# Peptides against a protein of PDB entry 5HOI: the designs that were tried, part 157

Target 1, 351 residues: chain A of PDB entry 5HOI
Amino acid sequence: FRYMPFSPAGTPFGFTDRRYLTMNEVGYVSTVKNSEQYSITVSFFDVGRFREYHFEDLFGYDLCFLNEKGTLFGQSKTGQIQYRPHDSIHSNWTKIIPLQAGERITSVAATPVRVIVGTSLGYFRSFNQFGVPFAVEKTSPIVALTAQNYRVFSVHYSQFHGLSYSLSELGTSSKRYYKRECPLPMSLPNINSDMKKDANLDYYNFNPMGIKSLFFSSYGDPCIFGSDNTLLLLSKWRSPEESKWLPILDSNMEIWKMSGGKETTDIHVWPLALAYDTLNCILVKGKHIWPEFPLPLPSEMEIRMPVFVKSKLLEENKAILNKKNEIGADTEAEEGEEDKEIQIPVSMAAE

## One batch from the design tools (peptide; made by RFdiffusion4, then SolubleMPNN)

Design b1_p18_4_s2 (from b1_p18_4, 9 letters changed)
Fold by OpenDDE base, seed 1:
Structure b1_p18_4_s2 (fold): chain B 351 residues (1-351), chain A 18 residues (1-18)
Amino acid sequence: as target 1 above (351 residues)
Amino acid sequence: SEEDEELFEKVKAATKRK
C-alpha cells in the first residue's frame, strides 16, 4: 500500500498535462504542467462573487483545499504549504511542515478559521487561518481530511483495522472528539474486479482508497463518497450511541433510473457537495470516472435511500407489461422490447 | 455511440429539473 496525496474531488493527470487539484460547491482548482513548472488556476462557479486567479507553482503542489475565503495548497513530499486568500486584503503565507524520513502530507483542509494538515504517520497538525500552530497530535495514519468552521472530519487507515474516522471540534484551547477512530463502513476498491479497465487502474494509482470526495453537508453532517458511488452521511453524531452512517444516495442506481433502466458504463457522478436534499455533482460522460477539461456545469441530484433492487423493478415492469399485453389484444405494432422505458415507481421519500 | 449521447442528455435533463 502507498499513501497518496488526497484532495476532495481531485482528479489524476491520466495521459494529459492537466488535472483538477480539488473541486467543491465554491469552485475548482486546476494545475497544468509546463516543463518543470506548474500553472495553477483557481476558478469559481459564482463568477459574480469571486474573481478567477492564476499563479505559477514552482513547488508542484499536489494537495489542495478550497473554501469561500481562500485556497490551501500543499506539497506532499517537501511539506510546504501555502494559503492564498481570495481577497487581496489578506496576505498569502507559506510554511514548511516538518516531515520525518518517508513521511508524506496525505491531506490538507482549510476553513476561514483553521488549517489542518494530516500525514502518513498519523501526525494531525492544526493551525489558525494565519498559520499559527495550535497543536500536534499523533493518530492512526491520516488518508483524508475535510473541515467546516471549527469541525474536522478525518479518515484514517490501518493495515490491521482498515478504515476509521474521527469527528473533532478545534476550539481555541482544546480539541474535542465527537468520534475518535471509529470504524468507517466504506468498501475499499476491489483491484481484481474493477481494474480490468485501464481508466480504473489510473484512478486507483492516484487514489487507492477510492474516496472521490468528503465534505460536510449544509447541516454540518460528515459525508463521504466512495468508489462504490454511494453517498454516506453520518447521522446523529452528537449522540454517540445513536450515531450511524446512512446510505443517502446510490448514484449508479439514480443514473439507471434516470436512463429509463438502461445499463451504462459511460455516465459517472463526480461529487462536489451536499446542499439540503441535493447532491451537487458533475455528470461525466466517457470512460474516465472523473471530469476532463473543460469542466461541465454542475448538476443537482436528489438524495434517496437505495430501497429498490434493480432485478425486482425489472421483474415487476415485465409483469405489468405482460398483464397489459394480455388485456390489450389491440394490434399496435411490435416496437422492439428493448426500447420500452421502464416506469420506475416514484420512491416515497423516506420521512 | 449516438445512443450513449442521447442517454447522457436524458440523464442530464433529469438532473437539471430542479
Scores: peptide ipSAE 0.410, ipTM 0.901, DockQ to the pose 0.699
Fold by OpenDDE base, seed 2:
Structure b1_p18_4_s2 (fold): chain B 351 residues (1-351), chain A 18 residues (1-18)
Amino acid sequence: as target 1 above (351 residues)
Amino acid sequence: SEEDEELFEKVKAATKRK
């Protein structure tokens, strides 16, 4: 196992000289390799609110976090971080994070008020938006971070315990835990079944945890989107005893429903954010599960608890077809049995 | 395939209806 740098919805280079460092509801950050240098572009979905900007990267930033006020960059091996406000009124700042031998920065997060750095040895470093340090905490190895305002959602990995998560609030004087290294019920990528496709191997080498993204919802609930393409939401996290992970969307099932029940392997959901009852995402066509260039426009997918079993829906539709055939409806339409749209019940929206 | 294109545009149309 190797700790890899994680950024929310970041993509691998694959066979190209370009990738997305991160993307979310605000925008997307791309990097292009040019000889020994990189050119970074910070692009936005709201072009009326933000101006696209670019800069030359001499360090090879492999970590990124985008928010409404700025972009945080990190270099996993050297420990260099840079914060770039979108507004030119505020100065850029750079800092070196001290790393031990073999330690890597594994994830970075930034809000308008906090900067967070997590490492492969489990050092959790917190700063204000100006790079002034608050604290250093030793945790289990950090594999992913996201943050909203003062809240931090961290994912940890132990070889003995698997995945865990923490939910904390970074106040001015102290860190409060709502959850501390609790088990995370997310499926890890299955090396034996999923690695039969070269595209899955390339992605696994880039992101061994299969965490496509993690974010806070518009309501401030922690969300995670794994390799199983299921969106998990942490419900009732303010009540430690009542808190649970809800599978609020199976995106493979929703694609299957939207296709009329056709099996496909070449349509993928790439998660950006959860806004109210909709997953903001990129619909990806092709063999790669991640978006290529240029970035397609975002799509909105309604969240739905996975209450339907595909096999039962197929059996019910087959039973309806058999009953229609017994009634002697001479619908001579030679539409092959494979082309008939499956009638899928309108699922109740998750309240 | 052309079928994969039609299927993709069908799914894309279903997600854009909000």
Scores: peptide ipSAE 0.409, ipTM 0.900, DockQ to the pose 0.715
Fold by OpenDDE base, seed 4:
Structure b1_p18_4_s2 (fold): chain B 351 residues (1-351), chain A 18 residues (1-18)
Amino acid sequence: as target 1 above (351 residues)
Amino acid sequence: SEEDEELFEKVKAATKRK
């Protein structure tokens, strides 16, 4: 296993000179290789609220976190971080995070009030929005971070214990844990099955945890979207004994339903955010599971617990078709059986 | 394929109408 820099919904370069460093509901950050330099562009979905901006990156930022007030950049190897407010009122600041030999920044997060840096050795570093440090804590190795306001969702990895998560609140004087290094029931990428496609190997080398994104919902619940394309939401996290992960969306199942039951390998959901009951996402067409350039417009996908089995839906639709054919036997021609769209029952489309 | 485009536009239309 190798610790790789993680950013929410970040994409690999693949065979291109450009990638997304991060994307969410606010916008998307792209980087383009220009010889030994990079050009970074910070773009927004709400073009009326925000102005796109770009700058030359001489450091090769490989970590990014975008929020409504600014963008945090990080360089995993050098420990350099930069915060860039979107407004011109607040100044940019740069800081070097001290790293031990072989230590990497693995993830960064920023809110309007906090900056968080996580490392491959499990150093959790917290700052205010001006880069003033609060504390350094030693945890299990951090592989992913997200934050909303004062809350931090961290994912940890141990070779012995697998994936764990923490949910914490970074007050002014102390860190409060709601969850501390609890088991994370997320499936890891299956190297043996999934690596048959070169595109999957490229993505695995970029992101060996298969965490496409993690975010807080609009209600402030931790969400994670893994390699299995299932959105997990941490429910009831305020009550430690009642807290559970809910599989609130199987995006592969939803694509299958929306296709009329056609199996496809060339339509992918790329997660951005969860707003109320809708997953904001990019629908990706093609061999790569991640969006290419130009970025498509976001789509909204209603959350649905994966309670349906494809085989049962196919059997039920066949039984409905057979009953219709038994009742309608006299008049309408045999249009070929192969292209009949699976009618998903309206009740299954409303729950 | 053309079928893959139609399928993609169908899925995309389903997600935009909600």
Scores: peptide ipSAE 0.409, ipTM 0.898, DockQ to the pose 0.688
Fold by OpenDDE base, seed 3:
Structure b1_p18_4_s2 (fold): chain B 351 residues (1-351), chain A 18 residues (1-18)
Amino acid sequence: as target 1 above (351 residues)
Amino acid sequence: SEEDEELFEKVKAATKRK
């Protein structure tokens, strides 16, 4: 296993000279290789609120986090971080994070009030928005970070214990834990089953945890989207004993429903954010599970708990068709049974 | 295929575009 730099919804280069460093509901950050340099572009979905900007990257930033006030960049090997406000009123700042031999920055997060750096040795470093340090804490190895306001959702990995998570609040004087290194019930990528297509091997080498993204919902609940294409939401996290992960969306099941029950391998959901009752995502067409260039417009997918079983829906539809054929015996239209769109009851779409 | 294109546009139409 190798600790790889993680950024929310970041994409690999693949066979190209360009990739997305990160994307979310605010926008997307791209990087293009230009010899020994990189050109970074910060683009926004709300073009009326924000102006696109670019700069030359001499450091090869491989970590990124975008928020409504600025972009945090990081270099996993050198420990360099840079914060770039979107507004020109505030100055950019750069800092070097001290790294031990073989230590890497694995994830970075930024809010309008906090900057967080996590490492492969489990160093959790917190700063204000101006790069002034608060504290350094030693945790289990950090593999992913996201943050909203003062709250931090961290994912940890241990070779002995697998995936765990923490939920913390970074106040002015102290860190509070709501959850501390609790088990994370997310499936890891299975190399033997999922790597049957060469395109999946490239993604696994880029992101061996299969965490496509993690974010806070609009309600401030931690969300994670894994390699199984299931959106997990941490419910009731304010009550330590009542807190549970809810599978609020199986995106493969929703694609199957929207297709009329056709199995497809070339339509993928790429997660951006959870806004109220809708997953903001990119619908990806093709062999790669990640978006290529240019980036398609975002889509909204309604969240639905995966309560229904495909086999039961198929049996119910066959039973309805058989009853219709028993009542409608007079019309000999042998139209081929295989292409009949599965009628999903509209009532099952509203729960 | 043309069928994969139609299927993608069907799924894309079932999602609310922003």
Scores: peptide ipSAE 0.413, ipTM 0.907, DockQ to the pose 0.756

Design b1_p18_4_s3 (from b1_p18_4, 11 letters changed)
Fold by OpenDDE base, seed 3:
Structure b1_p18_4_s3 (fold): chain B 351 residues (1-351), chain A 18 residues (1-18)
Amino acid sequence: as target 1 above (351 residues)
Amino acid sequence: SEEDEKLYEKVLAATRRK
């Protein structure tokens, strides 16, 4: 196992000179290799609200976090971080995070009020938006971070305990935990099942945890989207005893429904954000599970708890077809290629 | 294939019609 730099919805280079460092509901950050340099572009979905900008990266930033006020960059090996406000009112700032031998920055997050740095040794470093440090805490090794306002969702990995998560609030005087290193019920990528396609090996080498993205919902609930393409939401986190992970969307099942029950391997959901009752995502066409260039326009997918079993829906549709054929047996209707579209009842698509 | 393209456009239309 190797700790790799994680950024929300970041993509590998693959065989190309370009990749997305991060993407979310605000926009997308791309980097292009130019010999020993990189050119970074920060692009936005709301082109009326934000102006696209670019800069030359001499450090090779491999970590990124985008919010509505700025972009945080990080270099996993050197410990360099840079914050770039989108506006011209605030100046850019840089800082070097002290790293021990073999320590790497594994994830960074930024809100309008906090900057967070997590490392492979489990150093959790908090700063204000100006790079002034608050505290350093030692936790289990951090593999992913996201933040909203003062709240931080962190994912931890232990070789002995697997995945855990923390939910904390970074107040002015102290850190409060709502959850501290609790078990995370997310499946890790299975090398033997998932890597049957060479394209999946490149993604696994880039992201061995299979966490495609990590974000807070519009309601402030922690969300995670794993390699199983299931969106998990942490419900009732304010009540420690009532808190549970809800599988609120199986994106493979939703693609299957929207296809009329056709199996496909060349349509993929790439998660951006959860806004109200909709997953904002990129619908990816092709062999790669991640978006290439140019980036398609975002799509909205309604959240649906996976309460239906695919086999039962197939059996029910087969039973309906057989009943239609029994009633229709008295008319010599030519065997037209009845397009085997599974009619999914609209009511089953509304609960 | 042309079928994969039609399938993608069908799924895309289902997600964009909000």
Scores: peptide ipSAE 0.461, ipTM 0.917, DockQ to the pose 0.687
Fold by OpenDDE base, seed 5:
Structure b1_p18_4_s3 (fold): chain B 351 residues (1-351), chain A 18 residues (1-18)
Amino acid sequence: as target 1 above (351 residues)
Amino acid sequence: SEEDEKLYEKVLAATRRK
């Protein structure tokens, strides 16, 4: 196992000279390798609210976090971080995070009020939006971070205990934990099943935890999207005893439903954010599970608890077809049995 | 394939209709 730099919805280079450093509901950050330099572009979905900008990166930033006020960059090996406000009113700032021998920055997060740095040794460093340090805490090794306002969702990894998570609030004087290094019931990538395609191996080498993204919902609930393409939401986290992970969307099942029950390997959900009852995502076409260039427009996928089983839906549709044939409806539509759209029950919207 | 494209457009249309 190697600690790799994680950024929310970041993509590998693959066989290309370009990748997305991060993407979310605000926009996407791309980097292009030009010899020994990188050109970074910060692009936005709301082109009326924000202006796209670019700059030359001499450091090779491999960590990124985008928010509505700015972009945080990090270099995992050197410990350099840079915050770039989107507006011209606030200045850019840089800082070097002290790293021990072999330590890496594994993840960075930024909100309008906090900057967070997590490391492979489990150093959790907090700053204000101007790079003024608040605290340093030693935790289990951090593999991923996201933040919203004062709240931080951190994912930790132990070789003995697997994945854990923390949910904390970074006040002015102290850190409060809502959850502290609790077990995270996310499946890790299965090397033997998933690695049969070179594209999946490239992604695994880039992100061995298979965490495609993590974010806070619009309601402030921690969300994680793993290699199993299931969106997990942490419900009732304010009540530590009642807190549970909810599988609120199986994106593979939803693609299967939207296809009319056709199995496909060339359509993938790439998560951006959860807004209310919709997963904001990129619908990826092709063999790669991640978006390429140009970036498709975001799509919205309604969240639905995975209560249906494919086999049962297929049996129910077969039973409906058999009943239609018994009624002697000579519907001359010789649409081959393979082209018959599976009638998927309209899921009642979960109230 | 042309079928994969039609399938993608179908899924894409289902995700845009809200």
Scores: peptide ipSAE 0.461, ipTM 0.917, DockQ to the pose 0.680
Fold by OpenDDE base, seed 4:
Structure b1_p18_4_s3 (fold): chain B 351 residues (1-351), chain A 18 residues (1-18)
Amino acid sequence: as target 1 above (351 residues)
Amino acid sequence: SEEDEKLYEKVLAATRRK
């Protein structure tokens, strides 16, 4: 296993000179390699609210976190971080995070009030929005971070314990845990099955955990989207005994439904955010599971518990077709190759 | 393929574009 720099919905370079450092509901950050330099562009979906900006990156930032107030950049090896407010009223700041030999910054997160840095040795470093440090805590190795307001969702990895998560609140004086290094029931990438496609190997080398993104919902619930393309939401996290992960969307199942039951390997959901009852995502076309350039417009996918089984839906549709054919046997079968679209029941009518 | 394009457009049409 190798600790890699993680950013929410970040993409690999692949065979290109460009990638997304991060993307979410606010926008997307791209980097283009130009010899030994990089050009970074911070783009927004709400072009009326924000102006796109770019700058030259001499450091090779490989970590990024975008919020409504600014962008945090990090360099995993050097420990350099930079915060760039979107508004010109506030100054950019740069800081070097002290790293031990072999330590890497694995993830960064920023809110309008907090900056968080996580490392491969499990150093959790917190700052205010101006880069003033609060504390350094030693945790299990951090592989991913996201934050909303004062709340931090962290994912940890141990070779002995697998994936765990923490949910914490970074007050002014203290860190409160709602969850502390609890088991995370997320499936890891299956190297043996998935690595048959070169594109999957490239992505695995970029992101060995298969965490495509993690975010807080609009309600402030931790969400994670893994390599299995299932959106997990942490429900009832305020009640330690009642807290559970809910598989609120199987995006592969939803693509299959929306396709009329056609199996495809060239349509992928790339997660951005969860807003109320909809996954904001990029619908990716092609062999790569990640969006390329140009970025398509975001799509909304309604969240649905994965209660349907493909085989049962296929059997039910065959039974409906057979009944129609038994009733319709007296009318001349016009040999229209009716594209046998599976009528997937859209709503379970809650009767 | 052309079929993959049609399938993508179908899935895309079933999603709400922002």
Scores: peptide ipSAE 0.469, ipTM 0.925, DockQ to the pose 0.743
Fold by OpenDDE base, seed 2:
Structure b1_p18_4_s3 (fold): chain B 351 residues (1-351), chain A 18 residues (1-18)
Amino acid sequence: as target 1 above (351 residues)
Amino acid sequence: SEEDEKLYEKVLAATRRK
């Protein structure tokens, strides 16, 4: 196993010279390889609020986190990090994170008030928005980070225990844990079943954990979107005994419903954020599970707990069709059996 | 295929119809 640099909704290069370093509800960061250099562009969905900017990257940044105030960059091997405010009022700053032999930065996160660096040896480093260090803590190996305000959601990996998560608050004087290295009930990519498609192998080599993204919801709940295309939300995290992961969306099931029950392999959900009751996402067309260039406009998908079973819906629709055929409705529409839309019950919204 | 395009546009239309 190799620790790979993780950024929320980051894409591989594949066979191209360009990739997304990160994307979320604020915007997207792209990098283009130009000989020995990289050109980085920071783009925004709200073009009225933010101005797109670019710069030459001589370091080959492979880690990125975008927020409403700035962009954090990191180089996983060298330990270099750079914070670039969107506003010209605040200065850019650069810092070298000390790394041990074979240690890598695996993830970075930034909020308007905190910068967080996680490593393959489990070093959790916290800074303010100006790069002033607060603390260094040793945890289990960090594979992913996200943050909102003072809160940090971290994903850890152990060869013995699998995936775990922590939820913490980074105050001025102390770190508070709401959850500390608790089991994360996320499915890992299945190498034997999923690797039959070359596109899945390229993605697995880029992201062996299959974590497409992690973020906080608009309500401040930790969310994770894995390789199974299920959105998990951590509910009731303030009450340690009541806290649970909720599967709030099976995106493959929702695509299947929206298709009228047609099986497809060439439509994918790429997660950006959870805003209220809707997953903000890129609807990807093609063999690759990740968006290519140019980036499509974001789409909104309503969250729905996966209570429907495909087999039951197919059986019910077959039973309805058989009853219609017994009633002798000479519907002469030779629309082939493949074009019949499955009537899917409108599920109640999850309260 | 043209069918995959139609299917994508159908799903895309469903996600944009709030």
Scores: peptide ipSAE 0.464, ipTM 0.917, DockQ to the pose 0.670

